# Peptides against a protein of PDB entry 1Y74, part 3

Target 1, 57 residues: chain A of PDB entry 1Y74
Amino acid sequence: LGLERDVSRAVELLERLQRSGELPPQKLQALQRVLQSRFCSAIREVYEQLYDTLDIT

## One batch from the design tools (peptide; made by RFdiffusion4, then SolubleMPNN)

Design b1_p8_7_s4
Fold by OpenDDE base, seed 5:
Structure b1_p8_7_s4 (fold): chain B 57 residues (1-57), chain A 8 residues (1-8)
Amino acid sequence: as target 1 above (57 residues)
Amino acid sequence: LQELLEQL
């Protein structure tokens, strides 16, 4: 399962973009808050459990 | 932005 790693990488990239100042930070920060939300984490846990149960290759 | 694209 790569989803936790991909979410962590997406957050790292959003933090780099916020620090560069090349883009308005507000939308990037809002997206980071969504990805780090308890709701997003709960969806990820359900997805991981379903993936392990359904043996989706 | 360019450094970000080089890391994808």
Scores: peptide ipSAE 0.036, ipTM 0.642, DockQ to the pose 0.105
Fold by OpenDDE base, seed 4:
Structure b1_p8_7_s4 (fold): chain B 57 residues (1-57), chain A 8 residues (1-8)
Amino acid sequence: as target 1 above (57 residues)
Amino acid sequence: LQELLEQL
């Protein structure tokens, strides 16, 4: 399952964007906080369990 | 932005 890796990559990219100063950092930081939240992690765990159970290719 | 899009 690549979802944990993809979320970690999305956070890394958001941190790069916050450092570039090309965009207002506050909304990017808010999105990063959502991706790193317990809520997002719980949704990921449910998705991974459903994926493993349903054998979706 | 462009360098970020090239890394997706």
Scores: peptide ipSAE 0.036, ipTM 0.644, DockQ to the pose 0.118
Fold by OpenDDE base, seed 2:
Structure b1_p8_7_s4 (fold): chain B 57 residues (1-57), chain A 8 residues (1-8)
Amino acid sequence: as target 1 above (57 residues)
Amino acid sequence: LQELLEQL
């Protein structure tokens, strides 16, 4: 499943956008904290387990 | 922003 890679890429893009200073960093940092949260990781693990079990093509 | 969008 690409979801861990996609989340990691989204975080990398948010870090670059925070460093550019083109946007207020506070909301971008808040989104990064949500994506790196234990809650988001637990949802990802459940989704990956269900996807592997259900073989949804 | 443009360089970020080119990497999506």
Scores: peptide ipSAE 0.038, ipTM 0.647, DockQ to the pose 0.111
Fold by OpenDDE base, seed 1:
Structure b1_p8_7_s4 (fold): chain B 57 residues (1-57), chain A 8 residues (1-8)
Amino acid sequence: as target 1 above (57 residues)
Amino acid sequence: LQELLEQL
C-alpha cells in the first residue's frame, strides 16, 4: 500500500504551505505533527496489515 | 496555494 508515501507527500505539501506564509502556519504545523506522530504511524501499520489480510479488491 | 494545487 502507498499510504506511507501518501503521508510523506502530505507532510511535504504541509511544509511548503508553512513556508509560503499564505496561511497561518500554526494549524498546518499541528496537522504535520499529527501525521508524523507514533499514533498515526501505528494506525497506518494496522490499516496496511488489515488491508493486506482482508484482500478486499 | 496555486503551486500546491498543481502538485496534486
Scores: peptide ipSAE 0.038, ipTM 0.651, DockQ to the pose 0.110

Design b1_p8_8_s1 (from b1_p8_8, 4 letters changed)
Fold by OpenDDE base, seed 5:
Formats: C-alpha cells, sequence, structure tokens
Structure b1_p8_8_s1 (fold): chain B 57 residues (1-57), chain A 8 residues (1-8)
C-alpha cells in the first residue's frame, strides 16, 4: 500500500520546506501535525484494513 | 520549493 509511504514522503517534504525558510513555517507545521495526528493515523489504518479486505485496486 | 517541484 502506497498511503503510508506517501504520507511519510509528504512529512519529509514539509520538514525540508520548514528548514529551508523559503516559506512561513506556521502552515507547514500545522499540516505536518495533521498528517502525524492520531486521528489521521487511525483513518489510514482503517483504510488499509478495508483495502486489504475488499481489494479495491 | 525546488525539492517539492522535483517530487512531481
Amino acid sequence: as target 1 above (57 residues)
Amino acid sequence: LLELIRSL
């Protein structure tokens, strides 16, 4: 499943953007917090379980 | 920004 990898890649990119200082970090940090939240992780887990069960490819 | 663009 690509979702965990895609979320991890998105977080990596957000961390790089925050370190570069090219953009105001506040919104980037807020988005990172959402992506790393327990709620987002729980939704991802449900999605992955349903994907495996239903084979929604 | 360039790193994000290169990821597309």
Scores: peptide ipSAE 0.050, ipTM 0.653, DockQ to the pose 0.113
Fold by OpenDDE base, seed 1:
Structure b1_p8_8_s1 (fold): chain B 57 residues (1-57), chain A 8 residues (1-8)
Amino acid sequence: as target 1 above (57 residues)
Amino acid sequence: LLELIRSL
């Protein structure tokens, strides 16, 4: 699935935005932490397992 | 911002 890759890309973009200083970094960092959280990873894993098993599109 | 826009 592309979901893990897409999340990784989103994190990469957030890191770039934090380094650019164009936006206040705290909210970007908080969003990055959410995307990299155990909770988000667990939800993604469940989604991927269900998708692979059920192929529900 | 431009990098984010390019990713959409």
Scores: peptide ipSAE 0.055, ipTM 0.660, DockQ to the pose 0.120
Fold by OpenDDE base, seed 4:
Parts: C-alpha cells; sequence; structure tokens
Structure b1_p8_8_s1 (fold): chain B 57 residues (1-57), chain A 8 residues (1-8)
C-alpha cells in the first residue's frame, strides 16, 4: 500500500526543509517526530489492515 | 522551498 511510502516521502521532505534553513526547523522537527511516532505507525498499520479486508472502492 | 514544492 502507498501510505507507508507516502509517510516516508513526507519525512524525507521534512528533513530537506530542516537542512535548507529557509524555515525555522523546530516545528518541522516536531511534525517529523509525530509522523515517526509509534502512534502514527499503529494507526497506519490498522488502516492498511482494514483497507485490505474491506472492499472499499 | 519552491524546488521542493515542484518535486511533490
Amino acid sequence: as target 1 above (57 residues)
Amino acid sequence: LLELIRSL
């Protein structure tokens, strides 16, 4: 499923933004921490399992 | 920033 890939891509983009110095890095780092948290990972896992079992088109 | 937006 694309969700894990999309989250990984979002984290990559946040890391690039933090290194550029064009924006204050603190809020970007906080968002990255949320996306990489166990909570977000657990929600992603539940979503992926439900998506596979439910015929939602 | 603009280059990053274009890469989305």
Scores: peptide ipSAE 0.044, ipTM 0.637, DockQ to the pose 0.104
Fold by OpenDDE base, seed 2:
Structure b1_p8_8_s1 (fold): chain B 57 residues (1-57), chain A 8 residues (1-8)
Amino acid sequence: as target 1 above (57 residues)
Amino acid sequence: LLELIRSL
């Protein structure tokens, strides 16, 4: 649950930066696409399942 | 950019 929250927050911040125009948006958008990719979602799902099973502190 | 830094 923590990882999903942190990824969601990172995406929110990337969207704000893209709207501000302070930086070229292309790399920010590419990073957002990576964070929202099926690959990252699959890794997060495995992580969360293992976290619950192993009771990681 | 400063907003991102403050949110870390």
Scores: peptide ipSAE 0.054, ipTM 0.658, DockQ to the pose 0.126

Design b1_p8_8_s4 (from b1_p8_8, 4 letters changed)
Fold by OpenDDE base, seed 2:
Structure b1_p8_8_s4 (fold): chain B 57 residues (1-57), chain A 8 residues (1-8)
Amino acid sequence: as target 1 above (57 residues)
Amino acid sequence: LLELIQSL
């Protein structure tokens, strides 16, 4: 599954946006914290495990 | 912002 990669890419983009100063950084930083949270990573791991098991296609 | 849009 590319979910870990996609989350990592989303974080990279959020970091670039924060550095550009084009947008108020507070909400971008908050979103980054959510994506890098232990909760988000735990849900991702469960999802990845279930996806491999339930892939019926 | 443009970099984000172009990466989607």
Scores: peptide ipSAE 0.037, ipTM 0.635, DockQ to the pose 0.121
Fold by OpenDDE base, seed 4:
Structure b1_p8_8_s4 (fold): chain B 57 residues (1-57), chain A 8 residues (1-8)
Amino acid sequence: as target 1 above (57 residues)
Amino acid sequence: LLELIQSL
């Protein structure tokens, strides 16, 4: 599953946006904090485990 | 911003 990779890519893009100064950084930084939180990581792990086990494809 | 969107 590519969710970890996709989250890492989203964080990279948010960091680039924050450095550009084109947008107010506060909301971008808040979103980055959510994506890097233990809560988001735990949800991702549960999703990946269930996806592999249930094989709904 | 536009360059970022184009990188998706």
Scores: peptide ipSAE 0.033, ipTM 0.613, DockQ to the pose 0.105
Fold by OpenDDE base, seed 3:
Structure b1_p8_8_s4 (fold): chain B 57 residues (1-57), chain A 8 residues (1-8)
Amino acid sequence: as target 1 above (57 residues)
Amino acid sequence: LLELIQSL
């Protein structure tokens, strides 16, 4: 939930920046696509699963 | 821009 929420917050901020028009939207949209990609989601899922199973701290 | 900086 923590990492998923942080990624979701990053996407929300990128969407706000795109709507404001203060910055060229193309690079922001490309970054948003990376964060919402199946690859990024799969890495996040593996990371969260490993932490859930290995968090002995 | 300010919202991004404020979230760091």
Scores: peptide ipSAE 0.037, ipTM 0.633, DockQ to the pose 0.132
Fold by OpenDDE base, seed 1:
Structure b1_p8_8_s4 (fold): chain B 57 residues (1-57), chain A 8 residues (1-8)
Amino acid sequence: as target 1 above (57 residues)
Amino acid sequence: LLELIQSL
């Protein structure tokens, strides 16, 4: 639940940085693609399920 | 960068 929101926020921030032109956009875009990948999403879902199940404080 | 930092 929280991790999905945090990843979405990270992507939003990466998009803003790409538009600012302050940094080379290619590496930022590559990071955005990784964060939005099916693999990253699947790992996030597993992590969230384990976190909710184990309730690791 | 400043906008990013301010959003954290």
Scores: peptide ipSAE 0.036, ipTM 0.628, DockQ to the pose 0.106

## One batch from the design tools (peptide; made by RFdiffusion4, then SolubleMPNN)

Design b1_p9_1_s1 (from b1_p9_1, 5 letters changed)
Fold by OpenDDE base, seed 2:
Structure b1_p9_1_s1 (fold): chain B 57 residues (1-57), chain A 9 residues (1-9)
Amino acid sequence: as target 1 above (57 residues)
Amino acid sequence: DLLELLLRL
């Protein structure tokens, strides 16, 4: 699973959108903080481990 | 941190 890479790419895009000023930055910054939180990282790791365990292909 | 809060509950 590339979920770590996809989350990192989503954060990069959110940082670009915040710098463009085209959108109110507060909601974008709140979403970035959620994606970079230890809680979100822990959920991601559990999800990846479960996926790897169940993916018996 | 939300994880620290949850682990204290």
Scores: peptide ipSAE 0.023, ipTM 0.465, DockQ to the pose 0.076
Fold by OpenDDE base, seed 1:
Structure b1_p9_1_s1 (fold): chain B 57 residues (1-57), chain A 9 residues (1-9)
Amino acid sequence: as target 1 above (57 residues)
Amino acid sequence: DLLELLLRL
């Protein structure tokens, strides 16, 4: 499962949106901090391990 | 199902 890559791509897009100034940057930055948090990374790792171990359709 | 996995965590 490529969830790490998809999260990294989401962070890149959030950084672009913050630089464009089209949207208030504070909420975008808060979302970026959540996606880059140790908690989110730990949940992602557990999710990827379970997804690879369990036949989840 | 992704949603079912998330509900088990």
Scores: peptide ipSAE 0.024, ipTM 0.514, DockQ to the pose 0.106; fails the geometry check
Fold by OpenDDE base, seed 3:
Structure b1_p9_1_s1 (fold): chain B 57 residues (1-57), chain A 9 residues (1-9)
Amino acid sequence: as target 1 above (57 residues)
Amino acid sequence: DLLELLLRL
């Protein structure tokens, strides 16, 4: 499962949106901080480990 | 089932 790559891509897109100035950057930055948090990383790691172990479709 | 995995977390 490529969740790490998808989260990294989401963060990259949020950084581009913050630089464009088309949207208020504060909410985009808050979402980026959530996605990069130790909590979200720990949940992702548990999810990927369970997915790889259980082969859940 | 992805939903079943999410419900176990």
Scores: peptide ipSAE 0.024, ipTM 0.513, DockQ to the pose 0.094
Fold by OpenDDE base, seed 5:
Structure b1_p9_1_s1 (fold): chain B 57 residues (1-57), chain A 9 residues (1-9)
Amino acid sequence: as target 1 above (57 residues)
Amino acid sequence: DLLELLLRL
């Protein structure tokens, strides 16, 4: 499972969108903070571990 | 599914 890579790519795209100035940056920055939060990372790690162990949908 | 399991923890 490559969820860490996909989250990292989503953060990179959010940073590019914030620099373009085409969109209100505050909501993009708030979403980036959520995706980079320790809480989101902990949920991701649990998801990846359970997925790799149980291989359930 | 795995999402339902995670929401129960």
Scores: peptide ipSAE 0.025, ipTM 0.508, DockQ to the pose 0.103

Design b1_p9_1_s2 (from b1_p9_1, 4 letters changed)
Fold by OpenDDE base, seed 2:
Structure b1_p9_1_s2 (fold): chain B 57 residues (1-57), chain A 9 residues (1-9)
Amino acid sequence: as target 1 above (57 residues)
Amino acid sequence: ELLQRLLEL
């Protein structure tokens, strides 16, 4: 699954957007904190385990 | 620009 890579890429983009100053940084930083949270990582791990179990092709 | 950063996904 590319999900860890996609989440890491989304975080990188949020950091670039925060540095550009084009948008209010507070909401971008809040979204970054959600994506980097233990809760998001735990959901990702459960999703990856279910996918690896169901993707018997 | 925001749109250019979104296209880098």
Scores: peptide ipSAE 0.028, ipTM 0.571, DockQ to the pose 0.052
Fold by OpenDDE base, seed 1:
Structure b1_p9_1_s2 (fold): chain B 57 residues (1-57), chain A 9 residues (1-9)
Amino acid sequence: as target 1 above (57 residues)
Amino acid sequence: ELLQRLLEL
């Protein structure tokens, strides 16, 4: 699974979009905070463990 | 452009 890498790439893109000024930065920053939250990371880890377990069956 | 940045994922 590349989910951790894809989340890290999504955060990098959100930071670039915040710096471009093309979009209101507040919603992009809020989404970045959600993606970097301990709660989102814990859900990702559970999802990866379940996916790895189910893809082997 | 937003679309170009999303395609770079």
Scores: peptide ipSAE 0.028, ipTM 0.573, DockQ to the pose 0.053
Fold by OpenDDE base, seed 4:
Structure b1_p9_1_s2 (fold): chain B 57 residues (1-57), chain A 9 residues (1-9)
Amino acid sequence: as target 1 above (57 residues)
Amino acid sequence: ELLQRLLEL
């Protein structure tokens, strides 16, 4: 399953963007908080369980 | 640049 790694990579990129100062950091930080939320984690767990059950090739 | 960091995915 790649989704946990892809979310972790998206968070790492958002942190790099915040440190660069090229973009207003507040919106990037808000998006990072959404990706790290209990809600996104619960959706990920449901997706992983469905993927393992349905063997989606 | 933002585009360079997106290409490093």
Scores: peptide ipSAE 0.026, ipTM 0.557, DockQ to the pose 0.049
Fold by OpenDDE base, seed 3:
Structure b1_p9_1_s2 (fold): chain B 57 residues (1-57), chain A 9 residues (1-9)
Amino acid sequence: as target 1 above (57 residues)
Amino acid sequence: ELLQRLLEL
């Protein structure tokens, strides 16, 4: 599933934006922490398991 | 620009 790759790419872009100084880093860092959280990882895992189970129909 | 970085996704 592409979701893990898309999240990893979004985190990479957030790290580049934090280093550019074009934007206040605090909100970008907060979003990065959310995307890297155990909560987002657990939702992704449940979504992947349900998708793999339901895509067999 | 933020918009250019979002288009690189």
Scores: peptide ipSAE 0.028, ipTM 0.568, DockQ to the pose 0.054

Design b1_p9_1_s3 (from b1_p9_1, 3 letters changed)
Fold by OpenDDE base, seed 3:
Structure b1_p9_1_s3 (fold): chain B 57 residues (1-57), chain A 9 residues (1-9)
Amino acid sequence: as target 1 above (57 residues)
Amino acid sequence: DLIELLEAL
């Protein structure tokens, strides 16, 4: 599972998109806040634990 | 550019 890395990469790209000015920054910033939230991190941890336990390929 | 950022995924 690369979910932590993928979330980190998604946040990095959202920060770049906010600086480009090509898209409305407010929605991008809101999405970044969700991805960096304690709630999202807790869901990720549960998902990773279930993935490891169930051997989902 | 947005496209260049998406290609970097």
Scores: peptide ipSAE 0.023, ipTM 0.520, DockQ to the pose 0.048
Fold by OpenDDE base, seed 1:
Structure b1_p9_1_s3 (fold): chain B 57 residues (1-57), chain A 9 residues (1-9)
Amino acid sequence: as target 1 above (57 residues)
Amino acid sequence: DLIELLEAL
């Protein structure tokens, strides 16, 4: 699973959107903060550890 | 634009 990579990519894209000015940045920044939160990181780590252990497809 | 950025996912 590349969840860390995919989350990092989503954050990168949100940062690009914030810089483009095509969309109001406040909601994009709020979403970025959620994705970078300690809670989301902890849940991701647990999920990745379980996936690696249980070999769930 | 937004569409081009989403296509780059």
Scores: peptide ipSAE 0.021, ipTM 0.509, DockQ to the pose 0.051
Fold by OpenDDE base, seed 4:
Order: sequence, then C-alpha cells, then structure tokens
Structure b1_p9_1_s3 (fold): chain B 57 residues (1-57), chain A 9 residues (1-9)
Amino acid sequence: as target 1 above (57 residues)
Amino acid sequence: DLIELLEAL
C-alpha cells in the first residue's frame, strides 16, 4: 500500500514548510508529531492489514 | 513558496 509512502511524503513536506518560515512552525510541527506518533503508525498498520485482507479495490 | 510546493506534489 502507498499509505506509508504518503505519510512519509507528508512529513517531508511539513519539514519543508517549517523551514520556509511562511507559516507558524509550531502547528506544522504538532501535525508532524501526530503523523509520526505510535498511534498513527498503529492505525496505519491496522488499515494496511484490513486492506490486504478485504481486497478493497 | 507554499503554492510552488503544492504544485510539486
């Protein structure tokens, strides 16, 4: 599934946005922390397992 | 800028 790659890409983009200084970095950093959290990773793994099991096309 | 970053997705 592309979800792990998409989350990794979202984190990379949030890091670029934080470095640009165009947006308040604290909210972007908070979102990055949520995406990198054990909770978000566990939800992703469950979703990937269910997707593989149910063959959701 | 932010727009250029979004266009590069």
Scores: peptide ipSAE 0.019, ipTM 0.494, DockQ to the pose 0.045
Fold by OpenDDE base, seed 2:
Structure b1_p9_1_s3 (fold): chain B 57 residues (1-57), chain A 9 residues (1-9)
Amino acid sequence: as target 1 above (57 residues)
Amino acid sequence: DLIELLEAL
């Protein structure tokens, strides 16, 4: 599962978007905070563990 | 721009 890498890439892109100033940063920063939250990390970890265990295609 | 960043996904 590349989910951790994909989330990390999404955060990197959000940081670049915030620095470009092309978009209002507030919603981008809020989304970044959600993606970096302990909640999202815990959900990701549970999902990855279940996926690895159950091998659901 | 935004499009170039989305293409980098």
Scores: peptide ipSAE 0.021, ipTM 0.511, DockQ to the pose 0.049

Design b1_p9_1_s4 (from b1_p9_1, 5 letters changed)
Fold by OpenDDE base, seed 1:
Structure b1_p9_1_s4 (fold): chain B 57 residues (1-57), chain A 9 residues (1-9)
Amino acid sequence: as target 1 above (57 residues)
Amino acid sequence: SFIEKLLEQ
């Protein structure tokens, strides 16, 4: 499980989308902020811990 | 489109 890497990749793609100008950047930027928030990071960390402890396959 | 290319990465 590589959620941290996946989130980082998602943020990178969001930045590219913002620079492309094909979409209004405001909502993309908001989503980026959410993904980079301490709240999201905390949820991710808890989820990864539970995933490692439990068989969530 | 550029978006389509991004989604392929």
Scores: peptide ipSAE 0.025, ipTM 0.527, DockQ to the pose 0.045
Fold by OpenDDE base, seed 3:
Structure b1_p9_1_s4 (fold): chain B 57 residues (1-57), chain A 9 residues (1-9)
Amino acid sequence: as target 1 above (57 residues)
Amino acid sequence: SFIEKLLEQ
């Protein structure tokens, strides 16, 4: 499970969207900050540990 | 907002 990679890709896409100016950047930036928060990192880590242990499909 | 509360953690 590569959630860390997926989150990194999501952040990259959000940054490109912000630079394009096609959408108001404030909410996109807020979402980016949430995805990079300690809260989301902690939840991701717990989920990945459970996934590896239980082999959840 | 909900997002602001999350960012405060």
Scores: peptide ipSAE 0.043, ipTM 0.623, DockQ to the pose 0.263
Fold by OpenDDE base, seed 2:
Structure b1_p9_1_s4 (fold): chain B 57 residues (1-57), chain A 9 residues (1-9)
Amino acid sequence: as target 1 above (57 residues)
Amino acid sequence: SFIEKLLEQ
């Protein structure tokens, strides 16, 4: 399970979208902040620790 | 908003 990598990639893509100017940046930036938040990081960490034990699909 | 509450963490 590589959630940290996936989250990092999502953030990267959001940054590219913001720089392109093709979309309003505010909501993209808000989502980026959520993905980078301590709250999201804590949830991710717990999820990764439980993944193998619980055999989550 | 919900997002604002999340960002306060």
Scores: peptide ipSAE 0.041, ipTM 0.618, DockQ to the pose 0.263
Fold by OpenDDE base, seed 5:
Parts: structure tokens; sequence; C-alpha cells
Structure b1_p9_1_s4 (fold): chain B 57 residues (1-57), chain A 9 residues (1-9)
């Protein structure tokens, strides 16, 4: 399971969108901060551990 | 807490 990689890619894309200026940056930045928070990281880690053990679909 | 920090963003 590559959730860490997928989240990192999502953050990268959000940064690119912010730099383009085509969209209002405030909500994009807020979403980026949420994805990079310790809270979300902890949830991701628990999910990955359970997924590896239980092979959740 | 993690949640408190998240809500401050």
Amino acid sequence: as target 1 above (57 residues)
Amino acid sequence: SFIEKLLEQ
C-alpha cells in the first residue's frame, strides 16, 4: 500500500495549483495543511498497518 | 492535541 506516496503526490499537485494562480489559493492551502498534519499522518499510519495485516479491500 | 492543532490551521 502506497498511501504515503499518494498523499505526498496530492500535496505536490496542490502546491502546483497554488502557484498557477488559476484557483483561489486559500482553500487549496488549507487542504494541504490538513494532509500534512500529524493527525492525518497518524490516521494514515494506522490504516496502512491494519491494511498490511488484514488485507482490507 | 493533534485535533486541536488541526483546528487552528
Scores: peptide ipSAE 0.038, ipTM 0.600, DockQ to the pose 0.102

Design b1_p9_2_s1 (from b1_p9_2 with L1V E7R)
Fold by OpenDDE base, seed 1:
Structure b1_p9_2_s1 (fold): chain B 57 residues (1-57), chain A 9 residues (1-9)
Amino acid sequence: as target 1 above (57 residues)
Amino acid sequence: VLEELVRLA
């Protein structure tokens, strides 16, 4: 499933954008914290379990 | 910003 990889890539991009200084880092850091949160991980796990169970093509 | 995102994607 690509979702964990895509989230990891999104976090990497956010870290690079924070280091570039082209954008106010606070909102980027807040988004990174959301993506790395236990809540986001739990939602991902539920999604993956449902996807595997429902076999939605 | 956009150029940086395109380089990183």
Scores: peptide ipSAE 0.051, ipTM 0.647, DockQ to the pose 0.049
Fold by OpenDDE base, seed 2:
Order: sequence, then structure tokens, then C-alpha cells
Structure b1_p9_2_s1 (fold): chain B 57 residues (1-57), chain A 9 residues (1-9)
Amino acid sequence: as target 1 above (57 residues)
Amino acid sequence: VLEELVRLA
């Protein structure tokens, strides 16, 4: 499943955008914290387990 | 911004 990789890529993007200083960092940092949260990881794990079990193409 | 978005997409 690409979801873990896509989330990791989204976090990398958010980190680069925060370092550029071109955007207010607060909302970007808040979104990064959500994506790296235990909640987001638990939802991802449930999604991956269901996907693997149901074999939904 | 946009160049970084395009490079990372």
C-alpha cells in the first residue's frame, strides 16, 4: 500500500515549505503534527489491515 | 512555493 509512503512524502513537503519561510509556518506545522500523530498512524494501520483483508481492487 | 510543490509531486 502506498499510503505510508504518500504520508511520508506529504510530511517531507510540509517540512520543506516550513523551511522556505514563504508561508506562515503555524498551519503547516499543525498539519504535519496531525499526519505524524498516533491517531493518524492508527487510522492508517486499520485502513491497511482492512485493505489487505478485503482485497478491494 | 509552487516550484517546491511541483518538484515533490
Scores: peptide ipSAE 0.055, ipTM 0.649, DockQ to the pose 0.051
Fold by OpenDDE base, seed 4:
Structure b1_p9_2_s1 (fold): chain B 57 residues (1-57), chain A 9 residues (1-9)
Amino acid sequence: as target 1 above (57 residues)
Amino acid sequence: VLEELVRLA
């Protein structure tokens, strides 16, 4: 499903924005930590399983 | 910021 790829792309974006120095890195790093958290991973897995089961177009 | 977003799209 595209969600894992989209989350990985969002993390890559946050890492590039942190390296640019144009924005305070702490809030970007906090958001990255949330996206990489076990909680967000578990919610993604449940969502992917439900999507596959319910065939939500 | 905007230039990095455009490079990533």
Scores: peptide ipSAE 0.053, ipTM 0.646, DockQ to the pose 0.047
Fold by OpenDDE base, seed 5:
Structure b1_p9_2_s1 (fold): chain B 57 residues (1-57), chain A 9 residues (1-9)
Amino acid sequence: as target 1 above (57 residues)
Amino acid sequence: VLEELVRLA
């Protein structure tokens, strides 16, 4: 499953966009906080467990 | 912005 990698890549992109200064950082930082939250990680773990159990190709 | 996103995708 690539979901952890995709989330990590999305966070990296958000950090780069915050450093570029081309956009107001507050909304980007809020989205990064959501993606790094315990809630988002718990949902990801449930998804990964269900995916592994259901063997969805 | 868009050029940076395209380089990083």
Scores: peptide ipSAE 0.050, ipTM 0.639, DockQ to the pose 0.049

Design b1_p9_2_s2 (from b1_p9_2, 3 letters changed)
Fold by OpenDDE base, seed 5:
Structure b1_p9_2_s2 (fold): chain B 57 residues (1-57), chain A 9 residues (1-9)
Amino acid sequence: as target 1 above (57 residues)
Amino acid sequence: VLEELLRLA
């Protein structure tokens, strides 16, 4: 699973969009904070563990 | 926005 990589990529995109100035940065920054939160990281770890255990192709 | 999203796809 590339979920950690995909979340890291989504954060990189949000940082680029914040630097472009084309959009109000506050909502983008709030979404970035959610994606980088301990809560989202813990959910991701549980999901990755369950996926590896269940081997759902 | 669209040009930045297209560079990332």
Scores: peptide ipSAE 0.049, ipTM 0.620, DockQ to the pose 0.047
Fold by OpenDDE base, seed 2:
Structure b1_p9_2_s2 (fold): chain B 57 residues (1-57), chain A 9 residues (1-9)
Amino acid sequence: as target 1 above (57 residues)
Amino acid sequence: VLEELLRLA
């Protein structure tokens, strides 16, 4: 499953966009906090467990 | 913005 990698990549992109200063950082930082939250991590873990159990190709 | 996004994709 690539979901953890894709989320990590999305966070990296958000950090670079925040450092560029071209956009107001507040919304980007809020989105980063959501993606790094325990809630999103728990949803990812449940999704990965279900995917592994159901073996849906 | 767009150039930064394209460089990061």
Scores: peptide ipSAE 0.058, ipTM 0.631, DockQ to the pose 0.048
Fold by OpenDDE base, seed 3:
Structure b1_p9_2_s2 (fold): chain B 57 residues (1-57), chain A 9 residues (1-9)
Amino acid sequence: as target 1 above (57 residues)
Amino acid sequence: VLEELLRLA
């Protein structure tokens, strides 16, 4: 499933944007913390299980 | 910002 890879890529993008200094880092860091949260991981696991079960093409 | 995003896409 691409979702774990896409989340990892989104985190990498957020880390680079924080280092550029062109944007206020606080909101970017808050979004990164959400994406890396146990809540988002649990939602991803449910999504992956449903995707495998329902064969959602 | 945009140039950094485009470099990473």
Scores: peptide ipSAE 0.057, ipTM 0.632, DockQ to the pose 0.047
Fold by OpenDDE base, seed 4:
Structure b1_p9_2_s2 (fold): chain B 57 residues (1-57), chain A 9 residues (1-9)
Amino acid sequence: as target 1 above (57 residues)
Amino acid sequence: VLEELLRLA
């Protein structure tokens, strides 16, 4: 499923935006921490399991 | 910001 890859890509983009200095890094870093949290990972795992079980086309 | 996002896409 693309969700793990898409979250990893979103984190990479947030890290690049933090390094650009064009935006206050604190809010970007907070969003990155949410995306890398155990809670976000657990929701992703449940979503992937439901997707595989329900064959949601 | 927008130019940086376009370079990242």
Scores: peptide ipSAE 0.056, ipTM 0.632, DockQ to the pose 0.047

